# Peptides against a protein of PDB entry 8HF1, part 8

Target 1, 320 residues: chain A of PDB entry 8HF1
Amino acid sequence: NVMLYATKPTEVMVSFPHQEQVLTVTRLISAEIEKFYVSLDLMNIGVQPIRRSKSLQCLRDPSKKSFVKQLFNDFLYQMKEYGIYAASIAIISLIVEFDIKRRQAETLSVKLMHRTALTLCEKIRHLLVQKLQDMTYDDDDDNVNTEEVIMNFSTPKVQRFLMSLKVSFADKDPKDICCLVFVERRYTCKCIYGLLLNYIQSTPELRNVLTPQFMVGRNNISPDFESVLERKWQKSAIQQFRDGNANLMICSSVLEEGIDVQACNHVFILDPVKTFNMYVQSKGRARTTEAKFVLFTADKEREKTIQQIYQYRKAHNDIA

## One batch from the design tools (peptide; made by RFdiffusion4, then SolubleMPNN)

Design b1_p8_6_s4 (from b1_p8_6, 5 letters changed)
Fold by OpenDDE base, seed 4:
Structure b1_p8_6_s4 (fold): chain B 320 residues (1-320), chain A 8 residues (1-8)
Amino acid sequence: as target 1 above (320 residues)
Amino acid sequence: REPGPMKV
């Protein structure tokens, strides 16, 4: 029973222009991933015996190819939804994952598959970094982490989000800030976290104001596959946010898992609100009338978004 | 009494 607390936060809708122009580098990266999928489908990895473990272990793709494709599809989504700068951070997470999987590979064929995926990620990283450097005079990797580079290589959605953070939190007391940022996908939490670290470090008005953390929900597939490191990180991040050592928390759909997060004065919904439950749960974290609940919408989808939020608000008021 | 943490 979702206890619908009748929270009356100030709802704000921020519109952003839809960017139709796909950069040449994004097309090149997409084409390299598509070529890799063709090569991946031709790889003989051998049939691993389907050990029916009695735990709800989703049918492990006996080739492990589906998991590789999922990571690249999630990367392509992040590149499209958040931009090239966010993609340069997202690709590092793939590099780390494929290097771990390469080291853990029980067969030479599986090891080679993860090595080929890793080599593609390194090529993609180089293409992204080279494109970020087009705005810098110096070849130094440190020069790509400026406010200007972050803004110019982010999607209009991310630009409006960063501007909304700057306007909302510039020169405020860190103790007065309790901010939640909701995203749809688990991997987006890490990507937006890395982007925010660099943006905050590059923005003087925010350096000593915002301390971000991220949390991802437990992977329902098995607590045994969640790295001991990821579980430790989640516990530490939640504790830091509870103790006020972190004042901005990025989370994906985690409220469904009963994670006790405090009441916050700001709630940002970076991705579209797809369900009534997501609307109620996220809005339910903003308990005061002074609390802000901020939604982002493309200008092309503004009317559809307004109608959807009106329906959710009506349904919430009819139950309260 | 402020309502405690939402238990799902």
Scores: peptide ipSAE 0.005, ipTM 0.458, DockQ to the pose 0.016
Fold by OpenDDE base, seed 2:
Structure b1_p8_6_s4 (fold): chain B 320 residues (1-320), chain A 8 residues (1-8)
Amino acid sequence: as target 1 above (320 residues)
Amino acid sequence: REPGPMKV
């Protein structure tokens, strides 16, 4: 009986200022999406057949419009929670998704709906990229992927997260790093992955230190070609993380479903811990002697977060 | 003038 002395990870709470970055560009983008929703509601796409997946008995979203609104709502959330730099990456994911849906469209009306969504995404992308370029004084430096641009156009939460990565991992041996980053939403995994790739590449102290991967939950809703690619990506990403070819994994609630990842020395919770189960499972991945479990909280929510974590810690000790 | 980006 090797009593795995589960070395209790050091819990760290990083506070960040609550700043509503009221950029004109974010208001313009929100207003363009709202106008698009009005237009989308007026579009006659006909009655969509309810397709059940033969393999999973899962109901596809019967409303092609609901899916379009979900993607833009998730984009608006990412823009608000992570900033306009993260939004510039998130919008590319919408472009890819709507282009796939446009190609898969069985009717001209559905094809036109996805084309209109794509046109809006390209407009949003141009507005975001233009705003990122407004800080590059050199007309010749089209490189919006600098540490300075990433930091300046990220929310205080993301800034504190990136600073915490830099402080924690600057000039370390890549082999000594096993890091998990938990996010709430599926699409946030890919967005934060793209942000981290650019940040790591722009930060000399991290370029050869951190190799990120991302993992998203199984999409039970769509057995389409996308779900096969996603399943292949998940298998590849987790294998690279197991083999040590990646040392930072961005994940959503996927690790709740019994995916065994190795014991980690760092666990970052980028989004609020909403459940006791998420607290226990994410914390339970930080198993090394010097493991850190890092939470992020807005200063205004600090006391509420402390009380919530205290309740979860108490409940965990009452079960253990 | 929009508030300039937050210098960290």
Scores: peptide ipSAE 0.016, ipTM 0.569, DockQ to the pose 0.147; fails the geometry check
Fold by OpenDDE base, seed 1:
Structure b1_p8_6_s4 (fold): chain B 320 residues (1-320), chain A 8 residues (1-8)
Amino acid sequence: as target 1 above (320 residues)
Amino acid sequence: REPGPMKV
């Protein structure tokens, strides 16, 4: 059910069914990660050599194990929230990140820790790809990138999101489209970007209509850990979106620095709106009455979501 | 008031 609220912008709430069924592959992957955490806790990483540079000194041994666990926890979240297809893309980001950390490892023990994490990521990748191939006739990895496979291995939330994109943008002029997609987590931007590239390429009605980009907020923890590459990518992605070379931008809600993004005619909130600030800032990108602000809610949480949005709307009108 | 650039 789509509820339309006559506001500036037009608010749309899309409901999706709650998925209770956990696939066997998802349980297997979760169990392999849990076994890996037990193994990781038993690993002696040894004392890290104290780098003399004041800014990098504080990342002691607990932070390296914690970071590995954080990445796998973010992967588990993406697999649960977006589905197996999204997880097959998300795992590649972990592989890349652990390979960089493995190459940067100053000690053999840290190198071995990242190597074991990589071995697990490859096992997870094979389990995911094998499950996606269960719907394909050919053993070719490229055949898993069909509209059908993407839809069937996506969560009901992602299915409704993709359907909403298709209905909203099929056969439109790409110049008339300025779309923002908000997600909660930084890593979800890359995952949903890869999913959208494959979905757009597999969906004829969206080919040459949607050109996605993604933007990751600055990591407050250290501007030194933002690779020069990530900062360059962010600047390039924002510029492409400003120049109209990209018409769909995926953003994390943690846009910690005031990114001046133009007014958009579509704003999708893929994840739950947790704060009034996120509501106002995201909705404030849709400035016209013709602009759509689209929210997604589980059917079980619909009433709670409506009440939260009503409170945010009231508070916004009292300030405006 | 138009919401300014997104500031977290």
Scores: peptide ipSAE 0.006, ipTM 0.494, DockQ to the pose 0.019
Fold by OpenDDE base, seed 3:
Structure b1_p8_6_s4 (fold): chain B 320 residues (1-320), chain A 8 residues (1-8)
Amino acid sequence: as target 1 above (320 residues)
Amino acid sequence: REPGPMKV
C-alpha cells in the first residue's frame, strides 16, 4: 500500500510594512470623488424602470447612481490597496464603462450623469499620470511604465509581491511555471493584470518567462450582463492557461466554483484570506511536490494572520 | 497530526 501522501504545499508568509500612502494626489482625488457624490445626489435622473433578468431576479440597474458610486468606491479601494500606478490602470476601466453607459443612456439626464462621471475619470487620469511623470527625469519621456516607476508608485504589498515574482521566476523555463495569483475583487484582477504586463515587459529577467492572463468570477447576480466579450475572454484565458500559452493566472473567487485548473507549483494570495473556503480552495491548487503557497500580510496584522491561518490549517486537518 | 511549521 503506497500511501500517496498528498504532498502539502510549502506555506510561506511574506510580511510588508504598513505604509500609509501620504500623497497629496490621493487626497485630492478622494476629495474630488466626494464632491462628485454630493453633485450626484442632487442630480434628478428620474424613475428608472426595474429591469428584471430572465431569472426574474431584480438586478441592480447599472444606470443607477448606486452603481456609479460602486465603481468609484472600487477605484478608491484599488488606489489605497495597490497604489497610484495600479490606480492609473484602474481608472481606464472606469472610463470605458462610463463611455459605454453614456452611449447606451436612454434619457438625457442619465446621459449627463455618465458624462459627468466620465469627465471626473479623465481629470483623475490626468492627475495620476502627471504624478507618475514627476519621477521621469526627462519631461519628454512619456514612458511611465518602467520597473522603477511601477515599484515606487506601488504599495508595500504590491512591491513585495513583484519582488517575490522576480525572485521566484527570474530566468526560469516558462514551461516549468504554473502560477496562480488570487485577489478578492473582480476589478483587481484587471488592474493587477495590466500592472503585471507592464512590469514583466520592463523586467528583462521576466519578459520571456511570464505570460500572464486574468480570470474574473462569473457574476452570479447576472450571467446576462457579462458581456459576450467577457465570457469569450474568460474561456480563452482558461484555455491558454491549460495549453501552457499562459503560465500565470490572476483569479478572483472563480476557482471556488470548481473551475478545473491544472496542478500549480505556485499560488500567491495577494489579498487577506477572509474565509476557510478561500484558504482550502486556493491551497488545494498548489498540488506539485515543490508547490509554494505564499501569503502576504501587513506587519501590524501578522499575529492575527498567523492565528487565522493556524485555525484554518487545523480545521482542514480535522476534515481530511 | 499537528500542523507543520509555517515558514514566515
Scores: peptide ipSAE 0.008, ipTM 0.456, DockQ to the pose 0.027

Design b1_p8_7_s1 (from b1_p8_7, 3 letters changed)
Fold by OpenDDE base, seed 2:
Structure b1_p8_7_s1 (fold): chain B 320 residues (1-320), chain A 8 residues (1-8)
Amino acid sequence: as target 1 above (320 residues)
Amino acid sequence: ETYPRVEP
């Protein structure tokens, strides 16, 4: 019995300056969403027919207003945590979801509610794109997807993350890379995926080196067409990562669902580690001899983060 | 108006 001493991954903590400045566009967007919530609360959508769909989700909010607010709250979180460039990608996901819900609406009132939400998303998209264009000197270079635009319109956390990827993977053989990126929220996976696609394409040193995919937790509760497409896409993304056709995977809390991914040489935790289980499971994926486990922390939260990770490390060593 | 650039 060769005890494969699972070489403990090297833990790295990357600090970033705390984001104190809130962009004017971010305040405007937040205020437009707040105004929309007031209007949404005044909307009479009537009593929705209880869909006998055995999906627990249809039972949670017969008004469907909480779902609309949840999507905008998740968008506001992404805009705050990752910046306006990431928000420009995140808003497209809301547009798609509200358009689907508008088409699936059984009543004119619900259809109108989703149409109003969609109209707000288009306004937000315009405000974000216009802001990204502030760095384009020539009206003719519609390319808001440059490294410079991405970096200048991303939060210090995302900037440090992208810099850490560039330093870690510049000009490497793509076969030598098996990277996981953990994020807290489901919708963040797709947002960070889109950001990474554009960043990799704009960064010569990462072109043909990194091939990203994303994976979100199975929303087992919705039998809707969306949930079938998402399940098919997740299965394909996992398979591409297993086959080595993708070498970077963005994940939410998916490891709790027993999804087996291969041993990785890099694990990035983009969001704060909130639980001991998340720490153990994410760290437990970094299993190669030179494996790195990278955490990001704001400078103001550095001491608190160090203490929390020390407690998790101690608890893990006491169980092992 | 942009986010503060992180030093390398």
Scores: peptide ipSAE 0.615, ipTM 0.960, DockQ to the pose 0.777
Fold by OpenDDE base, seed 5:
Structure b1_p8_7_s1 (fold): chain B 320 residues (1-320), chain A 8 residues (1-8)
Amino acid sequence: as target 1 above (320 residues)
Amino acid sequence: ETYPRVEP
């Protein structure tokens, strides 16, 4: 029995310049969200009857204000980490969520709260789209989805990621590609998916090469809060990736939930690896003979990242 | 105002 030693994937570290520059539009949006939080704290939403589901201990904000703040804080994180272009996609997810919650609101006060949040999201969307249009001569919304606009309004991290995809996959056979992209947060999966769709469509060398999908991990809090649409999407996306109808999958902690994803030839870690388990699980998906495991790091964090990866590699070799 | 372009 020749134990085919699982060929260790080639580990690659891609560095990018740390972004210290905060764009003026990003400051304006942050200030509008802060003003909204002050107004939100003054809103009388009343005491909602605590549905006595014993297990949902943590979502005990009787006003649902905490959830509204969480979505805007998650948006602010995406805008900071991925840039204005990614933020223009991320804001649409907030618009959809607040419109659903506005329609489902049992009280006038809760309905008004979600309407006010929705109005702010539309204002933010307009500010972002206007900023993307600064590079386009035509006021047509379709002209903002060019490779140039995407690259100029994406953070150095996202630019390096897109360049790495182009170099890795330009003019390749789609059947030879099985790619995973790991991100830290669930909402980032949808945002990077939308960005990749537009980038692939604007890049001739990738248009017929890459077919992306995304997986959002199950909401550990309650399967009842997962929309029937999200559950159908997850099942369809996983099946398309299994059938080879999609060759790039964006995922977060979904692999910890026991979703068996195929052996891949490329694994990209877009966000910092925070745990040993994430390192082992993500690296363990790069199982082909020529598999690449690509990490992204800011230049200022490069040494710390190298030391952390060395420790994880050592610990993994001591267990294997 | 745009992000700094990363070289290839």
Scores: peptide ipSAE 0.603, ipTM 0.959, DockQ to the pose 0.740
Fold by OpenDDE base, seed 3:
Structure b1_p8_7_s1 (fold): chain B 320 residues (1-320), chain A 8 residues (1-8)
Amino acid sequence: as target 1 above (320 residues)
Amino acid sequence: ETYPRVEP
């Protein structure tokens, strides 16, 4: 009887110092968003028509105001958790989305609401870019995407993540790399993807080694809210990763949706593991003989994280 | 102002 010992991935926990310091620019941006929320609450946009979805579930279309607040709250989360460099990429996604919503506005009041949100996003973009330029001698936009700028304007968590990628993959054969990066939020996938593109391009040891892609989970609310473009893009990104045209995939909670991604040799969990299912599913993708499962934790949360992972490991061994 | 640099 050859006991097929399922080779359990090597679990690695990387600690990072907790970021307590809030940059002045981050405080300014937060205050501008709070002022905008007060203004937004005073806006009369009229009664929104209930769109009857063809599916019998009355999906209450979130109020157009609630959606605007959600996008800014997600942006504030990205800025807090990943830093102002990631925020400079995240704000572009808001600009694109609010411009689309502005063009699709059925009423002048809704058009004005999205225009006001867009104007705020452009102000935020300017404040972020100006802050990234504080380290550059030249006013040229191309100088803000250096390894140094990325590292100095990223949170300690993101710095440790980037260092872990560099140590793990510097000068390796691209064919030997199959890496997953798990994040909690769908919007994090896109901003971390943009950050990684710039970091890889600025880091010679990772140039032509790492080819990133991202995928977001299907909108749990309705496949009807997923644009045909987003669905095509997700299928293309998954196919590129399957074909080996991409060797690093950034994912948000995608494993619950039955997306069959290949067995990976590296799995990074960038955000805290909040559920047993997330632990089992993400760890279950690290299936190669030398697979690494890398967790990130703040130093202040280290003991709590160790205890939680121990409980998940025990529970997993009791079921398996 | 930048974020604190993490040591390698």
Scores: peptide ipSAE 0.614, ipTM 0.960, DockQ to the pose 0.760
Fold by OpenDDE base, seed 4:
Parts: C-alpha cells; sequence; structure tokens
Structure b1_p8_7_s1 (fold): chain B 320 residues (1-320), chain A 8 residues (1-8)
C-alpha cells in the first residue's frame, strides 16, 4: 500500500497552451472513422457462439464490433491528446491487431469486417505519413523522425513534456536517472514509447542518456487472451528497468496490480490526475525530497488543476 | 498546417 509512505517530493506543475485548432487532416480522419462506423453497424456478422468463459462476466459483443470501435476510439483519443506524430505510431498498433484478428477469423463475415478495418487503417496511415512529409524535402519516410517534425506534429502538451525531458536529463549520467511516465490508457504507453524512441534518437543530448521502456497492466481479460509475446515483453521491460538497463518507464495505472517498481527520482504525469488513488500511487514512487513529481496542465484548466491537487495533497496529509 | 510551437 503506497499510502503508508510519507513522500515529500518536489511537486512541479508545467502549463501548456490549450489546443483549440483542429488540423484539417484530423477532421478528415475523424470523418472517415465515422463513415466506417455507419458501415460497420450495417455489417451482418452473424451470431457468434457465446463462448462462456466463466471469468468474463462482460457480455462480449457477439459481433466483435465493439472491440473494433474501441480500438478506433482509443486511436482518436491519442490523435487528439498527443497529435499527428503520435497518431502515426498508434495506427501501426491497430494495423497489427486487425491483421491478427483477420487471420484468426472463424467466419468469412468476421474476416471481411477486420479486412475493412485494416483497409481504413492503411488509408489513415497514408494520410498521417503524407502530412508528416509536408515539412520534408525528400519523400523518404526516414526524414519524418526529426526533432523538428516530432515537435511540430505534437500537441502543446507533448511538446512541453519533451522539453521537460530535455531540460531534466540533457548530458546526465544514465545511472543517475530513474524516471516514471504515467499515462491514463494502456495503448498510450506503446504510442508514447515509440515517440520517445524517435525523439531520443533525434536529440544528441538524450541519445545515450535515456533508454525508455513501457509496461501495460495485465488485461483484466483472462491470461488466455494475453499473447505470450506481450507477457514476455512486460516481464523483460520490468526486469530491464530493475537492472538499470532502462532508466525511463512509461506505465499506465499498472501500479494498482502490485507491480513492485523501485523508487524513482522523477515522476511525470502526462495525463490529468483523475483520482486520488492515481495521485497517491504515482507520487508514492517519488520518495525523497530531491525527487520531482511533475504534472502537466492546460492553461485553461490550470486553476481547476491547482485546486484538485491541493485537495489531494490535503487528503494525503490527513492520512499520513 | 502544424500545431503551434510552444516557446521554451
Amino acid sequence: as target 1 above (320 residues)
Amino acid sequence: ETYPRVEP
């Protein structure tokens, strides 16, 4: 129970300008997904046999349409919150998932549904890559991974996050760094991981300083649905972070599952702190006064965020 | 068309 530790890290709040402008490409992609949802609702996939998995009380939509919509909704969230560059990485995860589901399809109708979703993902990928290339003189896909492209196609929140990493860790000894980055959604861990790999590789001051990893919580979905590869990856990533072979870990609410991660000297909260439990658990990883607990807030939400953090701090001090 | 660049 992380609440038992009186943690007094230095709390830092970083503000960023609110993103009001919606890019034209983002509107086009959203409209294509909406058209696809209309088409998806009209698809006759037939009645899937209710595999009574004893542990899944959740009525899986027998059509598997809800899972397809969930992946696209998570993609739309990532595109909105993190920007076009992050979305170009996020879409690859959808492509991989829909190709797996297409191959595993027991019926022609389910196979066709996943094929149609995959075709949309490839169209979205093309629109995103083409947009990233607007700043490149050469049509080479490798030129889209520059610091400049990453920064110009990332939301103000992500820009401030990357700047905060650069200021915090430029030219430091990798051994002195133990950093956690908390995000709200499991799929964001992989997306931000891919973004950070490219950003670190393009930033000389960080290239040999930061070695990122990511971890996602266990799917509350039966261990039968976790790929053996995903479980191996999670174990390997945690071990690399424990051994100091990785010094930055991107995680979601995984700390609720009792994963023992060491105390860290930096904790970044990239997404809004929605619960007192998230505040206490994430802050509880920064145990020393020298440790930094960094929060990000939009300028429009700054006052509300300050009030919420003061309430959480007070409630934590009343229990400690 | 890009996102607004945040100042350092």
Scores: peptide ipSAE 0.612, ipTM 0.960, DockQ to the pose 0.756

Design b1_p8_7_s2 (from b1_p8_7, 4 letters changed)
Fold by OpenDDE base, seed 2:
Structure b1_p8_7_s2 (fold): chain B 320 residues (1-320), chain A 8 residues (1-8)
Amino acid sequence: as target 1 above (320 residues)
Amino acid sequence: ERYPRVEL
């Protein structure tokens, strides 16, 4: 029952220029993934034995190819929406996943498929890192994690988000900060978490001020595929945020399922608010005095976003 | 301010 006398948070819209990152590297990576999809479709991996999981007839794609394509499509989305710096972090998650799948492969053909996907991820990583190094004089991987590199290779949305964090939290007491960051997709939580770790470490004004964590929603599609590790991580991350050992939590839609987190003084919506429920639930976490609810919009979508927020406010006031 | 911000 979230309907207590919550001080209405200050709702803030931050606009960003709609710049398509016309990077040659982004086009090359997209073309390499498309070539890989053609190759993947030609791969004969045979009929995989349908393991009867007891509980849910989740359509395991017997080909396992759809899952491979999903991960690369998710990566392409990260690269487009958050930039090539975020993509350099996102690709590591794919490398880890494909290495796990390669080791768990029951057949040589499936092992080869995941190996080919892994080799593509390594190539993509190299292309991304090389592009990040174009701004550095030194070939060291550590030099790509500067505030400048992070900022310049992030999308305007992410740039405004990082600037908003810096302005909001520079030199503040960590105890006075309880921040939520909402993102649409599960994989974005890990990517933005990694980006924030590097940004905070490279930004003196935020170093020791912000301690980020991330929480990924349960895959409704198969609780049986949630590794014991992922479930342990979620519990630990929530507990650290409750205990104040973390003061910034990145979430994908998870607060819809009734995860009880403390009242926050800042809520950032990094991705577009697509539903009334998302608006109410995310805004409903900004409950402290002077709480801020911050959303990001492209300049071209500003008017449409304002109208949508006013519609959601009206609908919320008509129910309250 | 370094970025356009509007209170809604």
Scores: peptide ipSAE 0.429, ipTM 0.891, DockQ to the pose 0.070
Fold by OpenDDE base, seed 1:
Structure b1_p8_7_s2 (fold): chain B 320 residues (1-320), chain A 8 residues (1-8)
Amino acid sequence: as target 1 above (320 residues)
Amino acid sequence: ERYPRVEL
């Protein structure tokens, strides 16, 4: 009900050039992951016992190989969509996950599988960091977290997003900002959060203006299997955003499921709007008088995106 | 190799 009577935000479409060229480092990393999948398929880890206390994902993957492939596929997606700078942050999430799984391994074969995955993640991290260091002229400046490095090693989409943040929020009062950033995938929240922290810290006009947080949606696994730490993090992050201690929240599309967030003045949709529900739910958060609803589109997809948004707008008006 | 720089 509340979404139907919301003030109509200004819809903005920001175009970015489509990147057809794949960086050599990205090809190398993809090839290393593909080689690893061949090796992973040859690993005999046996059938793992189904335990009632394990997450539904662990119940569905008795080989635990599908979960390993999922994480690397999510990494490959992030590297493609956001670039090698975001990938350097995203790989840390894989390292953490595989280290946890390695420590929790009930068998030597499963422990070895996660160790091999972890070794690959470290190799990928080194390849990424080495590539980020190509812009550091001084052998003593290990700081790959400059605005220049972030911008040169981010996809045109991410560059345009960061520029849109800078233009929208430079030298503004933090209290006047309530910004949501929607991304498609759960793990994207963390890598874009890390990227934004570094970008904000490298951008004087934003350092004391934007305080980002991220929210990972509830796992489709029952609340009983959600880690106490993740629930605490989500509760803390949303509370900080409600209290104004954070003014930019990065969310996966799972905010569609009725997470109560305040009325925002900015909503950025970093990834393509794939569903009518995503359109309505995300747009329904932009509820202030001067609210902006910002979409990002590749130039080649612009017309298709315009048509899709027109259909969603029409369908929304037919329900309102 | 770098990504193409986007202009404002």
Scores: peptide ipSAE 0.589, ipTM 0.951, DockQ to the pose 0.778
Fold by OpenDDE base, seed 3:
Structure b1_p8_7_s2 (fold): chain B 320 residues (1-320), chain A 8 residues (1-8)
Amino acid sequence: as target 1 above (320 residues)
Amino acid sequence: ERYPRVEL
């Protein structure tokens, strides 16, 4: 009985300095969102009809106000965790969503609420873009997407991630690359995808090497709330990754839903591994003989992260 | 103001 020891991926832990300094622009944006929440709480939008989902579990449709607050809270998370460059991409997604919801508004009060949210998003976008332009001598919008601007306006975590991609994939054959990037939140997938597109385009060693895609997990809240466009995008992105037309996939916890993705040679965990399931499922995608499983940790959390990963390794070896 | 630059 030759026990075929499944070749365990090489685990790598990359540390990054803890970000202690909050930029003045980040504080200003946070304060503007807090002021907006006070104004939003005072808005009379009337009683919202509870849409009963066909699933008998009364998942109360989040109040239209709660949804607006959720989007801004997710934006604040992206800005804190990934930096102001990533936030400049994330805010565009809020603008698009609030404009759609403004057009779909059944009442003038709800239309006004989404208009006020949209006006705040445009102000935030302007503050972010103006801050990115502090490094450009020319007012030309095209100059904000350089490797230097991306790196200077990204958190130490994102800088280490981008450097790790460059070191791992510079001048390689695109066919030899099958890379997964795991993030915690669904909105991070699109934000990091947009950041990677601009970074790859600004980095000659990666332009013809990495072709990124992104996929978001199905909303546990209801498959009926997934836009037809989002479902079409997910299906197309997965198919492109299966066909080898894309070689890097950004995903949020999607493997819990049994999405069959090919065996990969690289798996990056950009956010902290919070669960044993996330550890096992993400590591279980690094199945090639030379597969790398790369974790990122803040220096201040390094010891805690090592101990947690050791516990997950032990628990995984006791089940396997 | 910028984020601290990470060295290789």
Scores: peptide ipSAE 0.591, ipTM 0.950, DockQ to the pose 0.758
Fold by OpenDDE base, seed 5:
Structure b1_p8_7_s2 (fold): chain B 320 residues (1-320), chain A 8 residues (1-8)
Amino acid sequence: as target 1 above (320 residues)
Amino acid sequence: ERYPRVEL
């Protein structure tokens, strides 16, 4: 029980400016997705044989329109919360997923639905990459992965996160680092992982210091929705992190499922702490001497965040 | 660069 560890990590709040800078490209992408939803609603996919999957699985059926909308809504969230650069990585995950579903589709109508979604994802990818290239004089796709491009096309939250990593880990011994990064959403793990790979590669002070991995919670509802490849990846990723071959792990709520990871010296909460359990479970991983627990908050939400953390700290101390 | 950081 993570509550039994009397760990007092240094709790740090990093503030970032709330920029509602709606770039023209993000408006265009949102409008294209909305237009696609109208078209999607008009698609006749037929009566899907109700696989006897209990009501909770109905929203997770990969053949359903609702699942397609969920993926695009998750993408829109990632674009808003993490920025255009993160969105350029996030869209690749949608492309992969829609291509898999297109291949696995039992009906022509479902194949066509996933093909249309895939075509939209490729259009979105092009719009994002083109926008990243606006800062580069060279049309080479590799030039979009620079520290400068990553920073300029990331949200202030992600900028402060990357700056916090650089300040915390520049020129350190990789062996002295055990870092967790918590994110709210499953798909964000892979997106932030891809962003971190490119950022670390473009940042000399981190290139040989940080080795990121990502882990997503086991899909407790159906092992059938998790590809054999994803399961192998997760098993490899957690093993690499245990063996010290990876020293930074991006995870979403996975530690609630009893996956024990080693005691960490840094825990970053990239997304807002929404629950007491998330606070306790994530903070309870910061178990080393001088461990840091780092939160990110918009300046407008700073006071609310402070009050919420003090309430959680009090509630934790009253139970411990 | 210095970012706004507060110990809680």
Scores: peptide ipSAE 0.444, ipTM 0.895, DockQ to the pose 0.072

